Peptides against a protein of PDB entry 7AE7. Designs and how they scored, part 230

Target 1, 321 residues: chain A of PDB entry 7AE7
Amino acid sequence: KVYKDLREFLEVLEQEGQLIRVKEEVNPEPDIAAAGRAAANLGKNQPAVFFEKIKGYKYSVVTNVHGSWQNHALMLGLDKNTSTKDQFYELNRRWDKFPVPPNVVKREAAPCKENVIDKDINLFEILPLYRINEQDGGFYISKASVVTADPEYPDDFNKLNVGTYRIQVKDRDRVGIQALAMHDIAVQLEKAEAENKPLPIAITIGNNPLVTFMASTPVGYNQNEYEFVGALQDGVPMDIVKSDLYDHLYVPAGSEVVLEGHIIPRVRTVEGPFGEFPGSYSGARLQCEVKIDRITHRTNPIFENLYLGIPWTEIDYLMAL

## One batch from the design tools (peptide; made by RFdiffusion4, then SolubleMPNN)

Design b2_p25_2_s2
Fold by OpenDDE base, seed 3:
Structure b2_p25_2_s2 (fold): chain B 321 residues (1-321), chain A 25 residues (1-25)
Amino acid sequence: as target 1 above (321 residues)
Amino acid sequence: SEVEELLKKSKAPLNEELLEKIYNY
């Protein structure tokens, strides 16, 4: 089984008994994080938790999507009871199919383009934002696949980076992003900042589960994560589409939400604290700031967000391979 | 800011029924 988007994966998770649907209205705090913790703490067969109704918000939230070995097997299109050993063997077998180039689809064929917001941008109207941890300094987008390119080689598709970074919401149209020196985005940002230029960015939320997996998996600077997604789909190309603002940035065609904008050059603002682990907070740091200039989204977009807690949490499963 | 105003809101009590639903899954 290959998934075009998050929705196809959530349908399979629900069919396989790996998704809890919450139809009752919940409070964004503490209910979403508390439910994510409860699901992760089941010790085995940890389901995703899908919240249809969030008090004060229009749209839904899903968490713990990658939160178990069963969900990981299903992501690979395997039986949910496939052993960790056999999952690893199959992943390695498929990895050798790299590169599998993506299909570039037309704008009208991309679900992420169903709706456009290009004025009066307010992230709170699109994303049901909540504090994940009790002492978090703000609202975080923790499971985005962030698309950037090399500003010296914008047309080199092999240098297109799709990575996962901690993102704090700063204002209606601004986010802070943690770009560590070891990440490919930091190399690209350094080049842009050397010339005092903005770095074009697309922050994509609610993707094909293999896109999210590859965005959390380190690859070479000259390797494209989308070409690995095709490999992990056993040779089936994934679908991508051009961003609206930038001809050189491609986003997953099925993304629930795409935040298009730029990293402001040589600006640093306070980000954090964030609870990366229970009882452990990363200190507040000066981090990069992104201006959001355009949003595209699916009708009734699902906000996929990470649950962070005691191992084994969703992040541990995403990083275990 | 809108963010600061939202962060000043107190968390609601834990939804025990929701947690029980998950623990009994």
Scores: peptide ipSAE 0.367, ipTM 0.814, DockQ to the pose 0.719
Fold by OpenDDE base, seed 5:
Structure b2_p25_2_s2 (fold): chain B 321 residues (1-321), chain A 25 residues (1-25)
Amino acid sequence: as target 1 above (321 residues)
Amino acid sequence: SEVEELLKKSKAPLNEELLEKIYNY
């Protein structure tokens, strides 16, 4: 089975008994993090948790989407009881199908383009933001697939990078991003900053599960993550669409929310602390700042966010494959 | 900032009914 978007995957998780639907109104803090922790502490079949109603917000939250081996099996379109060994075998078999080029769809056919916000941008109106950990210094977007290109080779699709980075909300229209030197985004940012130019960026939230998986999987600088998604879909291309602001940036057609903007050149602001691991807070550091210039989103967008709690966390599953 | 104002808000008490629902799953 192949998923076009997050919604098709959530439907399968629910059908397979791998999603808890919370229909009752919850408080964003502490209920989302507490419920995610409770689900992660279930010894087997750790489900996703989908919150339909968050007090003070318009839209829904889902967490722990990749939080179990059962969810990973279903992501691959396998039986939920497929062994970790057989999942690994199937991943390797499909990996050899690379490259599988994506389909570029028309703007009118892309669900992520249903709504546009280009003025008076407020992230809190679109995303039900909450503190993931009790001691977090702010609100984080922790499961975004971030799209950037090489500013020297903007038309080279093989240099289009789709990665997962720690993103702190700094203001209504600004986020901090952790671009470490080992990440492809840091190479691209260095080239832009050498010329004192902004780096174009698209921060995509709520994708099909294989996009999120590949954005968390290291690949070569000249390899496109979307072409691996097609390989992991057993040779079925994924659907992408051109960004609204940039001709050379492509986003998943089914994204729940797309934040389009730019990394401000040669600006660094304080980010953190964030509880990446229990008892290990990364201290406050100077990080890059992104200005959000445009938002596109699906009607009733689902905010997919990472659950970070007691190991095994959702990130441990994303990194273990 | 709106971020600073939201961070100053006190957390609500734990929703024990919600947690019980999850533990009984």
Scores: peptide ipSAE 0.353, ipTM 0.820, DockQ to the pose 0.776
Fold by OpenDDE base, seed 1:
Structure b2_p25_2_s2 (fold): chain B 321 residues (1-321), chain A 25 residues (1-25)
Amino acid sequence: as target 1 above (321 residues)
Amino acid sequence: SEVEELLKKSKAPLNEELLEKIYNY
């Protein structure tokens, strides 16, 4: 089975008994993080948790989408009881199908374009933001697939990068992003900053689970993550659409939310602390700042966010394959 | 900032009923 978006995957998780639907209104803190911890501690099945109603917010949250071997099997369109060994075998078999070029769809055919916000941008109106860990210095977006390109080669699709980065909300229309030297985004940002130019960026939230998986998987600088998604879909192309602000950036057609903007050149602001691992906080660091200039989103967007807790956490499953 | 105001809000008590629902799943 191939999924077009997060919603098709969540439907399968629910059918397979791998999703807990919480219909009762919850507090954003501590209930979302506490419920995510409880689900990860079940020791078996480790379901996703979907919160339909969050006090003070309009929209829903889902956590722990990649939080089990059963969910990883289903992501690959396999039986949920497929062994880890057989999942690795199938992953490796499909990896050899690279490259599988994506389909570029028209704007009118892309669900991520259903709604537009281009003035009075407020991230808190679109995303039910909460602290993931008790000692977190702010609100984090932890499962975004971030799209950037090489500013010297903007039309080279093989240099288009889709990566997962730690993102802290700084203001209504500003986020901090952690770009480490090992990340392709750091190479692209260095080129932009050398010329004192903004780096165009699209931060995509709530994607096809294979997009989220590939965005967390290291690939070569001249390899496109979308072409690996098509390979992991056993040769079925994924659907992408052109961003609204930039001709050279493409986003998943089915994204729940797309934050379009730019990294401000040569600006660094304090980010953190964040609980990356149980009992381990990365200290406060100077990180890049993104200005959000436009939002597109599906009607009733789902905020997909990472659960962090005791291993095996969702991040451990994303990194183990 | 709106971020600072939200961060200053006290956490509600744990929702024990919600946790029990998850542990009994």
Scores: peptide ipSAE 0.340, ipTM 0.817, DockQ to the pose 0.741
Fold by OpenDDE base, seed 2:
Structure b2_p25_2_s2 (fold): chain B 321 residues (1-321), chain A 25 residues (1-25)
Amino acid sequence: as target 1 above (321 residues)
Amino acid sequence: SEVEELLKKSKAPLNEELLEKIYNY
């Protein structure tokens, strides 16, 4: 089975008994993070948790989407009881199909383009933001697939990077991003900053589960994550669409929310603290700042966010393969 | 800022019914 978007995957998780639907209104704090912790701590068959109603917000939240080996098997379109060994075998078999180029769809065919916000941008109107950890210095977007290109080779599709980075909400239309020197985005940012130019960026939220998986999987600088998604879909291309602001950036056609903007050159602002691990907070650091210039989103967008906790949380399943 | 205003809000009590629903799943 291949999934076009997060919604098709959530439907399968629910059918397979791997999703808890919460229909009652919850408080964004502490309920979302507490429920995410509870689900992660079940020890086996850890379900996703989908919150239909969050007090003070219009839209829904889902957590723990990749939070178990069962969810991981289902992501690969396998039986939920498929052994980890057989999941690895199938993943490796499909990996050999690389590259599988994506389909570029028209704007009118892309669900992520159903709604546009290009003025008076307020992230809090679109994303039900909450603190994940008790001592977090702010609201984090922790499960985004971030799209950037090489500013020297913007039309080289092989250098298009799709990565997962820690993103702190700084204002209604600004986020901090942690670009470490080991990440491909840091190479691209260094080139832009050398010329004192903005780096174009698209921050995509609520994707096809294989996009989120590949954005969390290190690949070569000259390898495109979307071409691996097609390989992991057993040779079925994924659907991408051109960004609205940039001709050289492509986003998943099915994304729930797309934040289009730019990294401000040579600006650093305070980011953190963030609870990367229980009881260990990364200190406040100076990090890059992104200005959000345009939002596109599906009608009733789902905010997919990560819970970070003790080892064998969702992040450990994403990085274990 | 809206961020600062939201950060100043006290957390509500834990939703024990929600947690029980998850633990009994």
Scores: peptide ipSAE 0.336, ipTM 0.796, DockQ to the pose 0.773

Design b2_p25_2_s3
Fold by OpenDDE base, seed 5:
Structure b2_p25_2_s3 (fold): chain B 321 residues (1-321), chain A 25 residues (1-25)
Amino acid sequence: as target 1 above (321 residues)
Amino acid sequence: SEVDELLKKSKAPLNEELLEKIKSY
């Protein structure tokens, strides 16, 4: 099976017994993180956890979407009981199909554009934000697929980068982003900052699970992650749409939420701490800051966020393939 | 900031019923 969006994947996870639906209202803290830990601690067939109702918020949360080998098998459209060995074999077989160019859909055909917010931006109205770990210095968006381009070659689609970065919410319309020197986004940011220009950015949340997987998978600077998604879909193109603010940025057509904005040039603010691993916090650091200028979102958007807990964490599964 | 005010809010008690539901899955 191929998935157009997160919703089609969540439906399959539920049908396959790989999703726990929580219909009762929960507290954002500590319930979401505690429930994610409990699901991960089942030791086998770790399900996603979908929270329909979060106290003080309008929309839903899902976590642990990639949190098991069964979920990874289903992501590849395989039987949930497919061995890790056979998953790796199939992944490698499909990888050789690169490139599979995406379909560019019209704005009117893209679910991510059902709603627009271009004034009075407040991330807390759209995302049910919570602390993932008890000692986290703030609220994190930890499973976003972040889209940036080379500012010197904005029309080179092969230099369009889709990556996963740690994002801390700083204000209603501001986030800190961890752009390390080893990331392709850091190369692009350096070019923008050399000219004291903003770097255009689209932070996409709640995607086709293969988009999230590829955003977490290192590829070459001149390789487009969307063309790998098509390869991993066994040659079926994914659907993308042009961003609203930038002609050179394309986002997944099915994204639940798209935060469009810019990295502020030569500004660094305190970000962290964040509990990346149990008992290990990355210290507070100076990181770049993003201004959010526009939001597009699906009606009743689902906030997909990373589960972090004792190994195996959702990160461990995303990085193991 | 709104973020600072939200971070100052006390955490609710642990939802043991929710955890038991998940552990029994």
Scores: peptide ipSAE 0.438, ipTM 0.855, DockQ to the pose 0.769
Fold by OpenDDE base, seed 3:
Structure b2_p25_2_s3 (fold): chain B 321 residues (1-321), chain A 25 residues (1-25)
Amino acid sequence: as target 1 above (321 residues)
Amino acid sequence: SEVDELLKKSKAPLNEELLEKIKSY
């Protein structure tokens, strides 16, 4: 089975008994993080947790989407009881199908374009933000697929990067992003900053689960993550659409939310602390700052966010293969 | 800032019923 978007995957998770739907109103803190921890601590068959109603917010949250081997098997369109060995075998078999070029769809055909916000941007109106860890220095977007390109080769689709980075909300229309030197985004940012130019960016939230998986999987600088998604879909292309602000950036057509903007050149602001592991906070660091200039989103967007806790959590399943 | 105001909000008590629902799943 191939999934077009997060919603099709959540439907399958629910059908397979791998999603808990919470219909009652919850407090963003501590309920989301506490429930995510409780789900992760089940030890086996860890379900996603979908919160329909969050106090003080308009939209829903889902967490722990990749939080088990069962969810990982279902992501690959396999039986939920497929062994880790057989999942790995199938993943490798499909990996050899790279590249499978994506379909570029028209703007009118892309669900992520249903709604547009281009003025008075407020992230808190679109995303039900909460502290993931008790002592986090802010609100984090921890499961975004971030799209950037090489500023010297903007038309080279093979240099389009889709990666997962720690993103702290700094203001209504600003986020901090952790671009480490080992990440492809850091190479692209260095090139932009050398010329004192902004780096165009699209931060995509709530994607096809294979997009999220590939954004968390290191690939070569000249390899496009979308072409691997097509390979992992057993040769079925994924659908992408051009960003609204940039001709050279493409986003998943089915994204729940797309934050379009730019990394401000040569600006560094304090980010953190963040509890990457229980009891271990990464120190406050100077990180890059993104200005958000435009938002596109599906009607009733789902905020997919990561639960971070004691291994094995969702992040460990995303990085295990 | 809106961020600062939200960060100053006291956490609500744990929803034990919700946690029990998940633990029993």
Scores: peptide ipSAE 0.437, ipTM 0.842, DockQ to the pose 0.778
Fold by OpenDDE base, seed 1:
Structure b2_p25_2_s3 (fold): chain B 321 residues (1-321), chain A 25 residues (1-25)
Amino acid sequence: as target 1 above (321 residues)
Amino acid sequence: SEVDELLKKSKAPLNEELLEKIKSY
C-alpha cells in the first residue's frame, strides 16, 4: 500500500490496532507528553496516540506515528508483523529504484493549499504547541520536513533538500532552527549568508510517513529526498506542489501544515535546552531564526510531533532503518 | 512574549485516568 498523506496512514494504523484515539479533552501539558511516554512503554506494538481535543487549542495532535517496528512495516505497506530483517531487505530492494521523480500537481489539487494565512500569523492558532519534555526551554516542532534549496543553483531539483531539524517556536511568526554543519541546510545557509541574503524555507508538518522517514535519512547533497520516497513506494511517484512564495521550493501536496518563510541572514538567537534523549539535554545554543511569512494548511490540520521516551524513542526507530 | 507567558503557566496535574487507559491498551 502507498499513502498519499498522514491521514491515510493514521487510518491504517487505527485499523491495525496501532493507534490510540483519545476523544476526551486533554491538557497540552503534561498530558500529551505523559501519554506518549506511556504508549512507548507498552513494550510491544507501541501505538500512535491521537488527541482529538486539546484544552485551549482548535486542532488535534498525533504522536508516536513511527514509534514501533509494526508502524514501520505498515509504512512500507507490509504486514505489521513483518520481521525487522524482512523490512530491511525490502527497504534496500526499494532503495535501488532511486530515482523515482515526483509528480508535480496543480495548486488546486494539493490538500495543503485548502487554507491560507498571509497576515496576522500566529503559530499558536494553527499548532497545538506543548513542551515535549519537562525541562524544555520552549515549544518544539520536531517532525517537520524542512525544504530548502541551493541559492546558487535554485533550479537544480537534485539540490533540493528535505531534512528534519530541531525547531523551537520563538514567537507567533518566528522559529529557531538548528542547522548543524553536517546537514545540507547548513551548506545552503552558508551560501546565502555569504551574500547577506535570506534563505527561502518551507517547514512542512504532518506528511506522508515516507517523507518524514526520508527527511530523517541522510542522502547525498545532489540527491532529492522526494525521489527516494518514490523508490520506497516501490516505484510509485509521490505528489509535490510548488510553494506559494517560491518557484524553486516544492512541498508535499498532502502536508497538514506548510510554514513558508526565510532564514534571516547573519542572525543567531538562543535556542534550547531540548531533551533529545531521556536524561540528556542538549544545551542552549545560538541558532538561526526563521521568519514565517505565509501559512497554508489542510482544514482541521493535524499536528504531528515527535514522542521522546524510554527505552526506545520514535527517533531511534527513524534512525535504525 | 506570548511564548514566555505560556511557559510560565502552571502545569496541570497528571491525568491518571488517561495514563491508565493507555497502559491497559
Scores: peptide ipSAE 0.425, ipTM 0.848, DockQ to the pose 0.769
Fold by OpenDDE base, seed 2:
Structure b2_p25_2_s3 (fold): chain B 321 residues (1-321), chain A 25 residues (1-25)
Amino acid sequence: as target 1 above (321 residues)
Amino acid sequence: SEVDELLKKSKAPLNEELLEKIKSY
């Protein structure tokens, strides 16, 4: 099976007994992180946890979407009991189909365009934000697929980067992003900052599971993650749509939320601390700042966020394949 | 800021019923 969006995948997870639906109202803290930990600690068949109602927020949260080998098998459209060996075999077989170019859909056909916010932007109105770890210095978006382009070659689709980065919410319309020197986004940012120009960015949340997987998988600077998604879909192209602000940025058509904006050139603000593991925090550092200029979102958007805790966590599964 | 206001909020008590629901799954 191929999934167009997160919702189609969550439906399959629920049908396969790999999703716990929580219909009762929960507190954002500590309930979301505690429930994510409890799900990860089941030791077998670790389910996703979907929270329909969060106190003080309008929308839902899902966590542990990639939190098990069963969920990875289902992501590949295999039987949930497919061995890790057979999952790797199938992954490698499909990888040889690269490149599979995506379909560019019209704006009116893209679910991520159902709603627009372009004034009085407030991330807390659209995302049910919570502290993932007890000592986190703020709210994090930990499972976003971040889209950037080469500012010298903006129309070179092979240099379009889709990556996963640590993002701290700084204000209603501001996020900090950790762009490490080994990441393709750092190369692109260096070029923009040399000219004292903003770097265009689209931060996408709640994607089809193979987009999230590929955004977490390192590829070459001249390789497009969307073309690998099509390969991993056994040759079925994924659907992308042009961003609203930038002609050269394309986002997954089915994204739950798209934050469009720019990295402010030569500005650095305090980011962290963040608990990468229980009892292990990265210290506060000066990181890049993004201004959010526009939001597009699906009706009743689902905030997909990563659970972080004792290995094996969702991130370990994302990095293991 | 809204960030600062939310960070200053005390955590609610742990939802034991929710945790037992997950552990029994």
Scores: peptide ipSAE 0.345, ipTM 0.818, DockQ to the pose 0.784

